# Peptides against a protein of PDB entry 8BZL: the designs that were tried, part 129

Target 1, 228 residues: chain A of PDB entry 8BZL
Amino acid sequence: SYDRAITVFSPDGHLFQVEYAQEAVKKGSTAVGVRGRDIVVLGVEKKSVAKLQDERTVRKICALDDNVCMAFAGLTADARIVINRARVECQSHRLTVEDPVTVEYITRYIASLKQRYTQSNGRRPFGISALIVGFDFDGTPRLYQTDPSGTYHAWKANAIGRGAKSVREFLEKNYTDEAIETDDLTIKLVIKALLEVVQSGGKNIELAVMRRDQSLKILNPEEIEKYV
Target 2, 242 residues: chain B of PDB entry 8BZL
Amino acid sequence: SRRYDSRTTIFSPEGRLYQVEYAMEAIGHAGTCLGILANDGVLLAAERRNIHKLLDEVFFSEKIYKLNEDMACSVAGITSDANVLTNELRLIAQRYLLQYQEPIPCEQLVTALCDIKQAYTQFGGKRPFGVSLLYIGWDKHYGFQLYQSDPSGNYGGWKATCIGNNSAAAVSMLKQDYKEGEMTLKSALALAIKVLNKTMDVSKLSAEKVEIATLTRENGKTVIRVLKQKEVEQLIKKHEEE

## One batch from the design tools (peptide; made by RFdiffusion4, then SolubleMPNN)

Design b1_p16_3_s1 (from b1_p16_3, 10 letters changed)
Fold by OpenDDE base, seed 5:
Structure b1_p16_3_s1 (fold): chain B 228 residues (1-228), chain C 242 residues (1-242), chain A 16 residues (1-16)
Amino acid sequence: as target 1 above (228 residues)
Amino acid sequence: as target 2 above (242 residues)
Amino acid sequence: DSLLEDLRLQELQAEA
């Protein structure tokens, strides 16, 4: 059966392992990204952290560099590999080019990495999609998405994971220039989008904000509740 | 044969890694291991299943391994896989010490092994490790720590957790009785005995069937101690009297 | 799964 092999084409031209990796992504916690005027916002559905689990070890939003952060949906262990390689590349770029990576550059790097794992013998695809946000050196906010296939695109707003469809439908209706006119409105948009799939309000949302010339800020639950 | 190199952990049509799930299932049948974090220390308690009279009196810990001066782990699953992973942990810790002239932070050691575990789920010619681990440790960054890792390469920090046989029931009991901020090592030991008594597939808990290690700080040094059988007997007796 | 095709097109136009 072609679906039980390494990543190969089916007779119908399908890469089943890539498609199945996309199914793994759909089982992941929902993540949303929105590009504002001078802000980028990532929101993630908090998995119910077990009462005795340390929340410090359960992060869904990670910095890749000072100007770039990433949220993902899918296999956490796979994501860790991608994150580590991306971080190394960001540092390498700073050393060799003497400038931070553009958000597009690091996205392309991640996408290329994923693509290689769809074509290399003896490897399976990464079971992750990622939302990559940040600022280019010129201060332009950017949002990109990657999937298990190694494709990538730029977005104004997007969502990945289990609730992605509902969140995307909300964003299609509500993403306007007026809705992102201010940083606070942009944050509210992300929260409202996540509330389409998250029942318990602000307590079940992880939210990260990156403003122009500022570091990644993870909002605490109290800060999130101010926007609800 | 070339056929073995083509075997890899692959996704099911539903996006599941069945080889990882099967490895986790195998761990569910292994002896119970508990970890409990206290304010003044951290402990591991593990079921000892291989009680052979012919084992030389050197009570080598069957399931608890010292990794370095600041960390220990317990294992649930395939013994041979556990031996490989515990050896790798020691090597990683030693290499770090040599490179940086300081002990490896606890979470970094856990992560390094988890990356290896993950690789065995992604690369051809490899199978997942049939092992879950509990890690106890101390470092200057976070103090006393407890971690759990599984065959997928996922890990998490815990205040208390369990792996192996009846782990779900054990975790439920820990959730009920664990008092956040008030847990002493003494109370943690009592809790460990209480949980093991209920979750082990034995009619009566005996000291010969339980291994307990504690990690504490004394005079600015980490002390890892395996409890003597007599000490475990006293803990069991105290539990029976309550 | 519906891609945000309209948002994608708008982004592509803004980058052009």
Scores: peptide ipSAE 0.026, ipTM 0.607, DockQ to the pose 0.018
Fold by OpenDDE base, seed 2:
Structure b1_p16_3_s1 (fold): chain B 228 residues (1-228), chain C 242 residues (1-242), chain A 16 residues (1-16)
Amino acid sequence: as target 1 above (228 residues)
Amino acid sequence: as target 2 above (242 residues)
Amino acid sequence: DSLLEDLRLQELQAEA
């Protein structure tokens, strides 16, 4: 038996469980996304991997398909569920429509999933926000954000997690056409944005790059340091 | 705080899942379990608390479970929850083997259970499992592996880690003494005894209170072995002489 | 039937 509706409206029209899920997101490691001209870049604050932890198991940037990747802030276990469902949908779309998903399509799918968990009896909201980046079939770079409520919007640049406010302020000031004129400048912009909240340089940043007609590339620390 | 204690797992105003945190608290009262990855194998060491004279000879490990030919786990937390989860792990592994005609990769098995654990934190009418697990295994993709999972459905790979009672102290000791890249199974066993001797709530470490399993590769096959009491006694004796 | 499958079925039924 499912318990009564977990997510309900307050008398003043608030969905407290959604708001509280957003607080869980704010406790998450910072993630940044930037759309360039022919590149999309995701950066994540690398939480100091505990001594003796395997770094390969602490990835915050994941491919959803060949043309789409996602970073998130908030509850890692919740994110895994969303990622798995999104991956299945990407494959299903390829089978049924015979084309890869658009970035908007998969974002809308994820957003709809999240929204259902805000309205379904016996379910709590997902404690995650996501930055979804990739390329549409026409080669257009895209960046979307989703939150626990299931809302989504397209962005030029955005940030989520604990340092998101500071990073967004930086991006608002520094995101210009000149700043994204080249792939390298776009990468540099993301790194500089993350350095507003991350201490000790490139060692504490996970960075992923997707270029047109290329697969997702995770940069190694040495590659990141070249941009610092 | 009390308002969130009696209901389905929901977020607090601060974005915390108190039911998950309380499940983790329950694990803190469980017997200590250690996992250590070595170059030539991986081990689990667990505290045995239920030593009753009237218990029929426990031929099997109380805390260490074989999952398949290539994986084992140790459990800290609620025994009934542990039994459900360990059974589910075995079923998942078996279904995979039947479907793909090869053993399930270690991380995939861990992830599959973690998705179940997560579901019990999100769906109504369910409580989190009051269980953390350590997983040891071998597969062709990553070789010897050690994983830890918690009630939230989070997991991670480790070189060495601890769950249960005094886990924080144990982890601190492991960080000090673990030699990355130079760890043999023999040295790992010695380290396990050293850590357990300091972290278990016992006046004196004895072989009857410790279960140890090793996972090795012999002739291209995985071998999971529970150490005999005499072998554990020898390890303890050696530690006392150092 | 896995516990996860049972939960998924319940989810699908709740969404229908």
Scores: peptide ipSAE 0.009, ipTM 0.613, DockQ to the pose 0.039
Fold by OpenDDE base, seed 1:
Structure b1_p16_3_s1 (fold): chain B 228 residues (1-228), chain C 242 residues (1-242), chain A 16 residues (1-16)
Amino acid sequence: as target 1 above (228 residues)
Amino acid sequence: as target 2 above (242 residues)
Amino acid sequence: DSLLEDLRLQELQAEA
């Protein structure tokens, strides 16, 4: 009888499998999200890609739809499942409602999916946290974070992964209206936040920006270095 | 290795459902939620624990959820489980309204969710929801109502009750201070502050750490209002002056 | 729980 991966309560009221999934997230590469005035920015720590590894296959930032993108920390394989389901939902919403999803809507969808995996026999929690950013149809920039339990909240700025604590402390200190007054300042804020935990500057940072009414742009290393 | 009976559907030799008990233990560590029924309204008061500078949403209510025009609830326990259950409550209420062209009676909404909770204790492959709820509402059948439900799917109507951290102490205080037939919403608010001040593990009660919602009837309509921080501050100040 | 009877509107169904 294979002990079906069961997320059950401990005698002291803990869901150990969820807590262990959160530990898996804490071991993941650091990701940062910041909401500006008319921009959302995601930054992720690049792991040293093995010399022979195709850089295209190690994207930690992905589009869910034209108006929504996601970064994650934790198990890459788990993230792929979540991303695929979220993409399908975004497309389904466009077909059925004739409008793009709101960032909150797709976050809630992902959160609900994660929660179900914490309450279903034979399934383990997803070992990922996600930062979900984008624009609502009205042009409002949004940032959400979700964890393995299926909780989600809206943020001005947040971080996930191994360096999240240090990055959050930096953001708590430095996130001001002045610091996000322009798109460039917002980008600089994300880069500076990541540099708290990432060594060797812009070469080890993946950065994505989404401006109002624009598509997701992944910055190249040269573009990142201009902000450093 | 305490062999957690990983099977949610198995009774212990003593007839206990350990997973339900453990879910209730999880709720005991959650922030305190109070409900008090008055003659002229009902209230929920909840501890706010998550105050983060970088949160975007001014959570007017982290723990208090409007279900429909006539009902609200507060939650103690696992936030993700709470979100699922509160969404289900809203769906049940909406489906009823569409089917019968009248609002769902308060107790009927509570029982519908309790049946779901119970099912998660009886069907294999599911864990109990780690959530207790307090429900406040008004309907034409029973007027103002307060209910409590737990992970087992049990529920009851209350004049006053508490869930979450230090709930036993809170309930004891409510028993001592609740005056049957004389409870106004104003007195209920004062009682809620008094109980929270004693049961919250904080040196000083502050308005930022307390959420309060009231449900009243005005001009034949239910009004659900979350108190503003300034109003809560005034209630706290009044309590400190007594 | 006899202590909660005064604040109860309805008897909780005792888990059998």
Scores: peptide ipSAE 0.000, ipTM 0.527, DockQ to the pose 0.015

Design b1_p16_3_s1 (from b1_p16_3, 10 letters changed)
Fold by OpenDDE base, seed 3:
Structure b1_p16_3_s1 (fold): chain B 228 residues (1-228), chain C 242 residues (1-242), chain A 16 residues (1-16)
Amino acid sequence: as target 1 above (228 residues)
Amino acid sequence: as target 2 above (242 residues)
Amino acid sequence: DSLLEDLRLQELQAEA
């Protein structure tokens, strides 16, 4: 059965292992990304941290470089591998090209990595989708999504994980130029979008903001509650 | 060889890695290991199942391994897999020390091993390690630390946690009795005995069936100590008197 | 060589 093989084509042209990896992503915590005018915002559903768990070790939003951040849905261990490689590439690019990566460049790198794991013998696909946000050197905000297949596209707003459909439907209705006119409105849009699938307000949301020429800022729960 | 590809850990139609789940199931049958973080130290307590009278007094803890001067771990799962992973931890820690002339940060060591675990879930011809680990350590960045890792390569930091047999019940008890910010190493030891007494399928808890290690700071140095049987007996006795 | 290094080498060989 194709389900027990390496990533191979089915008779109908499907890569079942890639599709099944996408199912793993759908079981992941919801992540949302929104591109504003001069801001990019990532929000992630915070799983109820067990009382005895250290919250610092439960991060779903990470910096890849000073100008690029990533959120993911799916297998956390797989994500760690991708993040580490992406960070190395960002540093390598700075060293060799003497400029930071563009958001598209690092997205393409991650996408290519994922694609290789769909084609290489003795590899399974990565069980992750990623939202990659940041600023290009020219100050242009960018949002990209990657999936287990290694495809990537640019977005104004998107969502991944278990609640992605509902969040996307919300964004399709509510993403307007007016809704992203200010940084605060953009943040509010992300929070509202996540609240479609996340219960109990700001306590269950991890939110990260990157403004033009600023570093990644992770908002604390109190800061998030101001936007609710 | 083409045959090794057929043994790769692959996704189910539902997006599950069954080999990882089965490895985790195997760990559920292993001896119980507890970790508790205190203000003044961190401890591991592990069930010793192999009490063979003919075993030479293994001076070394069967379940608790010193990794370096600042870290130790306990293992639940397949012993052979545990030996490989604990050796790897020691190698990683030593390489870091040689390269940077300072001890590896605790979380970095945990992450390095977790990347190996993850790789064994993704690379062809490999099976997941049938091992969960608890890590205790001290570093200058975060002080005393407790981590847990599983066969998937996931890890997390904890105030208290349990792996192995009856881990869910143990975690429930820890959640009830753990006092955040008020936990002393002494109280943590008492809590460990309390939890083990309830989670181990034994009529009476005995010191021979329990291994306990503490990690403390003395005069600016990390001290990892395995409790002597007499010390464990005293802890058990105190618990029985309460 | 660490287990991870061995696996990384295998990956590099597969990419090659």
Scores: peptide ipSAE 0.009, ipTM 0.612, DockQ to the pose 0.040; fails the geometry check

Design b1_p16_3_s2 (from b1_p16_3, 9 letters changed)
Fold by OpenDDE base, seed 1:
Structure b1_p16_3_s2 (fold): chain B 228 residues (1-228), chain C 242 residues (1-242), chain A 16 residues (1-16)
Amino acid sequence: as target 1 above (228 residues)
Amino acid sequence: as target 2 above (242 residues)
Amino acid sequence: DELLEQLRLEELEREA
């Protein structure tokens, strides 16, 4: 009898495999998301790319569709599975509904996928949290977070990964209507938030910006340094 | 906690997948494989451990596998697991070719296998594959490429890397001697011999214990060539003279 | 945690 890894309740009502998956997330590189007025920004801690590693293959921010992008913390291989399924769903939605997904819709899809892996026999939870940002078709900027349990919520700003606590504390203090009044200020807020946990400035930050009716833009290190 | 050590797809209290870590440990005891990217080609160099005198001189590369006309791989770890994965790579590449009438891009082939590896870490009743792979290839999108994948289903692109026994020491040497932007295939071959000579626990490197394959472009076609023993001997001799 | 909860609540209020 192969012991199927089963996410089951403990006698005290805990789902230990979900909690332990959350511990895997806490070991991941820090990611931050901020919703501005007409902009959404994702920032990720770049671990020092090993010498001789191709930086192209170490992206932590990815597009799910033209109007939605995602950053994650935790197991990279698990994230790839979630990303691929989300991309398929985004395309399927365009074909069946004839509109792009709302950010909430695709978040709910990802959350439901994660939840199923917490309840299905012979499956472990995904060891990832995600920040999902984008624009609804009406032009409303959105930010959502998902965790290994399949829980999701909308946020103005949030962080995940190993430095998330410090970054969140910074965002709690500094996220104001004034701090997001312009696109540039919103970008600065994300960079400053990441600098709470990242030592060497713009070289160790991956930053992505999505503006209303624009595609995802990954900022180069020189562009990031202008905001520091 | 030992109860998590035996279960294939369970997180530890610390958020670790012990079966994946143990699979990586098993790979650390396997023969060394090197990959080096050059401006004019890419190479794999692998330690040959099973030199049985009774093995028919069938130049079967024990550790280097041609996947298609544009890609090859080298394996470190459990041989039976490697055979399954290399077969899957060939099938994936062939199905893509039939479907799209063009060769599969290198990274797409790597990711397809990595998704399989990941599944064996997440679905119950399966153990992780005890195999790491180095991939060399050429495609029209990125040119010459080198990738590494592990039992977790993670992968990365590299200019130079090593898997298997003494991989950490090999990577350190590669970091020291690899000249970015100036690496020729000739220099890469010399570097491979240098690193293998230091990382293989042998008093003297011999051509019978080393497999080397190169991937180049000639007249708009990819050429994958396994070096002959005499060619490897010449490389070793040249290294000994320096 | 309280400020994060406030940020969440404010977003929920904006969606209502």
Scores: peptide ipSAE 0.015, ipTM 0.605, DockQ to the pose 0.018; fails the geometry check
Fold by OpenDDE base, seed 2:
Structure b1_p16_3_s2 (fold): chain B 228 residues (1-228), chain C 242 residues (1-242), chain A 16 residues (1-16)
Amino acid sequence: as target 1 above (228 residues)
Amino acid sequence: as target 2 above (242 residues)
Amino acid sequence: DELLEQLRLEELEREA
């Protein structure tokens, strides 16, 4: 049986396959998440879509359920597997518990899935980090980040992908209660943060907004330009 | 050598399980966790390393986990592995409670997890968990208890112990200062601060970098509490004045 | 390993 352990410890205690998966994430397009007072916002760097690609197929922000959305950085094919599993779990939870998942619950599910792939025979780690945003049933906005190891944390704001360092540095300086006082200010904060690493302005940004008791809204380029 | 390092946990020619040893090496670089048993309670003290401004202040213990009403644990090593194991501990404890209508004995919970850890060293080409745990608890059989478990699935009970960074030095200090039969929770807290101050690679110990939980009995109930930052500051201040 | 064994031995001696 070819079931070799792929992810093993090095002599110095490193899981190289997990570290290399994190390097794959760092090569991914930048994604940003910000939690406002009554809003969650995801922004993603649009890679230059080849002129002939259908824009519908290049969405980097996906709904997991009516109350939860996810952006990712890293391997798109890996992300598809995680998204599908998460969607099934969200629906299963609604059927079994008769309530939507909390953002923490579905994050923990995804994190556990990722962790299992770091410890299973014949499986490599997922080459993705994710920003997971949404609202709990009590109306509390949430932002979580998860990485290839299966670690997850709650954030006020965070970034993943190739420009994540610069974006995080910007957010550390500019995330204040005043900066998120309104929905519009929160959206502006995300756009400004992405513009630290995106050269071509609003045309190369995908932005999604979720408000309390509202579905995910993807902003069009014209709407984004109003905030620049 | 490389064949044993890159595959399923197997014995070397010398009878060593290198993947288990390497998992323990990873734990040695993790933040320090202490456990101290007292006559009137038990405590965990853990180093906080990940303080980030953008972290949502879910004042959840980064390293100390409540398992049930009578038990808590602290973790050194890979956080994702720790989350999986702590979830399993909670599930085992809950299933026992449902089946027997009484809380699981402390050692039995520790053993159940150790069997899982051991299985990951023996079966199916899985890597060991890169996690050591300290367990604190109370049960009607043995009263207050402190346990340690490692990636191999080995465990032991302790009066005082340490896992993670500088654990050997910490244990040496604990051996010198631990007074058997005379240890109060108050003295244990002071000892924990003393040891952390010497073992943490910081010039000055701050309350932001330390998490402490205590387990006590009040009116026939177990009380698990995480100390507030102000309480930890007072303990540090008291230590600096001595 | 030796330190773990020593403290484990001390606990085993208490249970005896």
Scores: peptide ipSAE 0.000, ipTM 0.501, DockQ to the pose 0.015; fails the geometry check
Fold by OpenDDE base, seed 4:
Structure b1_p16_3_s2 (fold): chain B 228 residues (1-228), chain C 242 residues (1-242), chain A 16 residues (1-16)
Amino acid sequence: as target 1 above (228 residues)
Amino acid sequence: as target 2 above (242 residues)
Amino acid sequence: DELLEQLRLEELEREA
């Protein structure tokens, strides 16, 4: 059966392994990205960190470079591979081109990597979608999303993972120029969006903020609670 | 060869990697391994199932492996897979030491192996490793550390955790009795015995059925010590008197 | 589906 093979086309033109990888993403914890005026914000649903688990090792938001960070939904081990390759590419680009990557460039790199894993014999697709945010060298904030197929698009706001539908519906209703007028309002928008799917408030949210010409800042639970 | 592509771990229609899940199921039937992080050290405790009288005195712990001077691991699952992975861990650690003239950071070693595990879930002609590991270590960056990894290539840091048989019950007990910030190695050892006594499918816990290793710092050096049977007997006796 | 389109930047930049 085509669905049990390497990633091949079905008679109906479907790449079932890619579609099934997308189902794996839908089982992942929810991630949200929002582009503000001079800020990009990533929020992730914290699975209740097991009481005895070290929170340091449960990071769903990762820096790819000083100007780019990524959140993901789906298979954590798959994500780690993508993150590592993206980090290497970011550093390589700095060495060869003497400038940081644009957010689009690194997104395209990740997308191309994913696409190759959908077309290569003896490989399965990556079971991850990613939200990639950051600033281009000109100071423009960017948000991109990638999926297991290797497609990518630029977004004002988006969500991935199990709660993505509800979060997107919220963002569609509430993402306005007024709602992102300030950095604080943008952060509040992300938190409110996540609260649509996260029951236990700010304690179950991981939030990262990148402002223009600033490094990625992960907010602590107390900082998040101030926005709730 | 195209023939090996049929053995690729693939997604189910529901987005599940069944070969990884089945590997995890196999580990659930393996002997119990515990890890507990304390303020002054970290320990591994593992069930010994193969007590054959004819086994030459296991100079080496059956389930606890020294990786380098600063790290050890315990394994639950397929022994042959465990041997391959523990050897790989040693090689990675040694290559790092040779290249950088310093010991590999604990998390970096764990991650390197986890990337290998992940690869065996993604590349054709490979099956997942039927092994979960607990790692204990010390480094200058984070001090004493405890990690767990599974066949998927996922890992996490823990204050206390369990893999293998009755791991869910063990984790529940650890969650109840683990006192954050107040855990001494002595109290951790007592907790390990308490949990093993309740989670091992044995009528009475005996020192012959338990391996315990501790990792401590003495005079600025890491000391990995496997407890002697007599020491384990004393811990069991203390628990029975309580 | 209509909802996702509103959040896409590429469509808004092409219409502008």
Scores: peptide ipSAE 0.026, ipTM 0.609, DockQ to the pose 0.017; fails the geometry check

Design b1_p16_3_s2 (from b1_p16_3, 9 letters changed)
Fold by OpenDDE base, seed 3:
Structure b1_p16_3_s2 (fold): chain B 228 residues (1-228), chain C 242 residues (1-242), chain A 16 residues (1-16)
Amino acid sequence: as target 1 above (228 residues)
Amino acid sequence: as target 2 above (242 residues)
Amino acid sequence: DELLEQLRLEELEREA
């Protein structure tokens, strides 16, 4: 009997299914996001891809639109559903409003979707947290985080997944105006933050950068090693 | 057949809606929110618990939301649920404005949301919203107003009230110190600081942990203002000197 | 959201 996961309150006022979804996120690979002055950077821990797995198949960093990208921690299948819906919304917004979504707008959309799955019958929460980065049409860089509950906040820097605590502690100490003064320094900050939890250096890091008026760029391992 | 599992919020043998009670329990663990009605304005004061150095400063208020030009609310409980409800309040207010070419009366907006909350307690396949709200507003019918609503969809008008952590103790203090007909916005602000200082589980009240918004009338227009940190610091300092 | 939309429509109808 698949107990239809109903998200209900416990006697002490907890939504256990949301908390358990957060535990699923904590088991996920670590992701970090940092907002610089004119750059946004996402970094993700690469799990040792089994030698025969095509590294291309597990993109943990996905474009939602030309101006927005997302990294996630938790259930990959759940993430796919969220990503697909977010992409449709981005396209719909372009057609109806004739402008790209703001990063806040699409984050709110994703957050609302997640919240609905915490309140709908026969549905469990999404087992994912997401870091959503990009540029608004005015050229302002943005970073948002959302969790299984559907909460979202704007961040200067944040981390999600199994190593998130250590990465956040590092960012709290090292995120300064000086540390993000240049694009290169911002990239270095993300790499250093991930190296707190990732063994074997740049080979186990996926890094994506989006600069003002530029498309998402995934850095290759050689480019990452230049910052290590 | 979408079998709406009708069983989520049901009556106990004793006639209790446990899911609503448990939602209220969740709110009891949330940060404290106060509302105080004065003769010359209304205020909301809310505990800010999420003080993180990496938060982007663009986040105007964690717990206080502007709904329209004449109304604001504060929330206690599940933030994601609060975001959904505050968005609904804005949509309802906007639709009314478009339809009638005048702002929605405060109580009508509160009632509309309360009907939504109630529905989530009655219809199958839904859980209650884990959120209580305080509403402040002005309209031409009743002037300055303060309302409270809970997960059941019940609401009431208040002169002063509190939701969230230690709300019962806060309400008791408000009952003792609130002077009917003599409350100025200045005295209400002082009272809010006094109550928060006693009810917040903090050794020292700091301006970083308190959000305050005031709603006043200036030149026939409603003005909603969030106090700056320096202004809150001055209020705290004044309280410590008394 | 179907319930919320339905309630929105009902509110619009009641005000009308």
Scores: peptide ipSAE 0.000, ipTM 0.515, DockQ to the pose 0.016; fails the geometry check

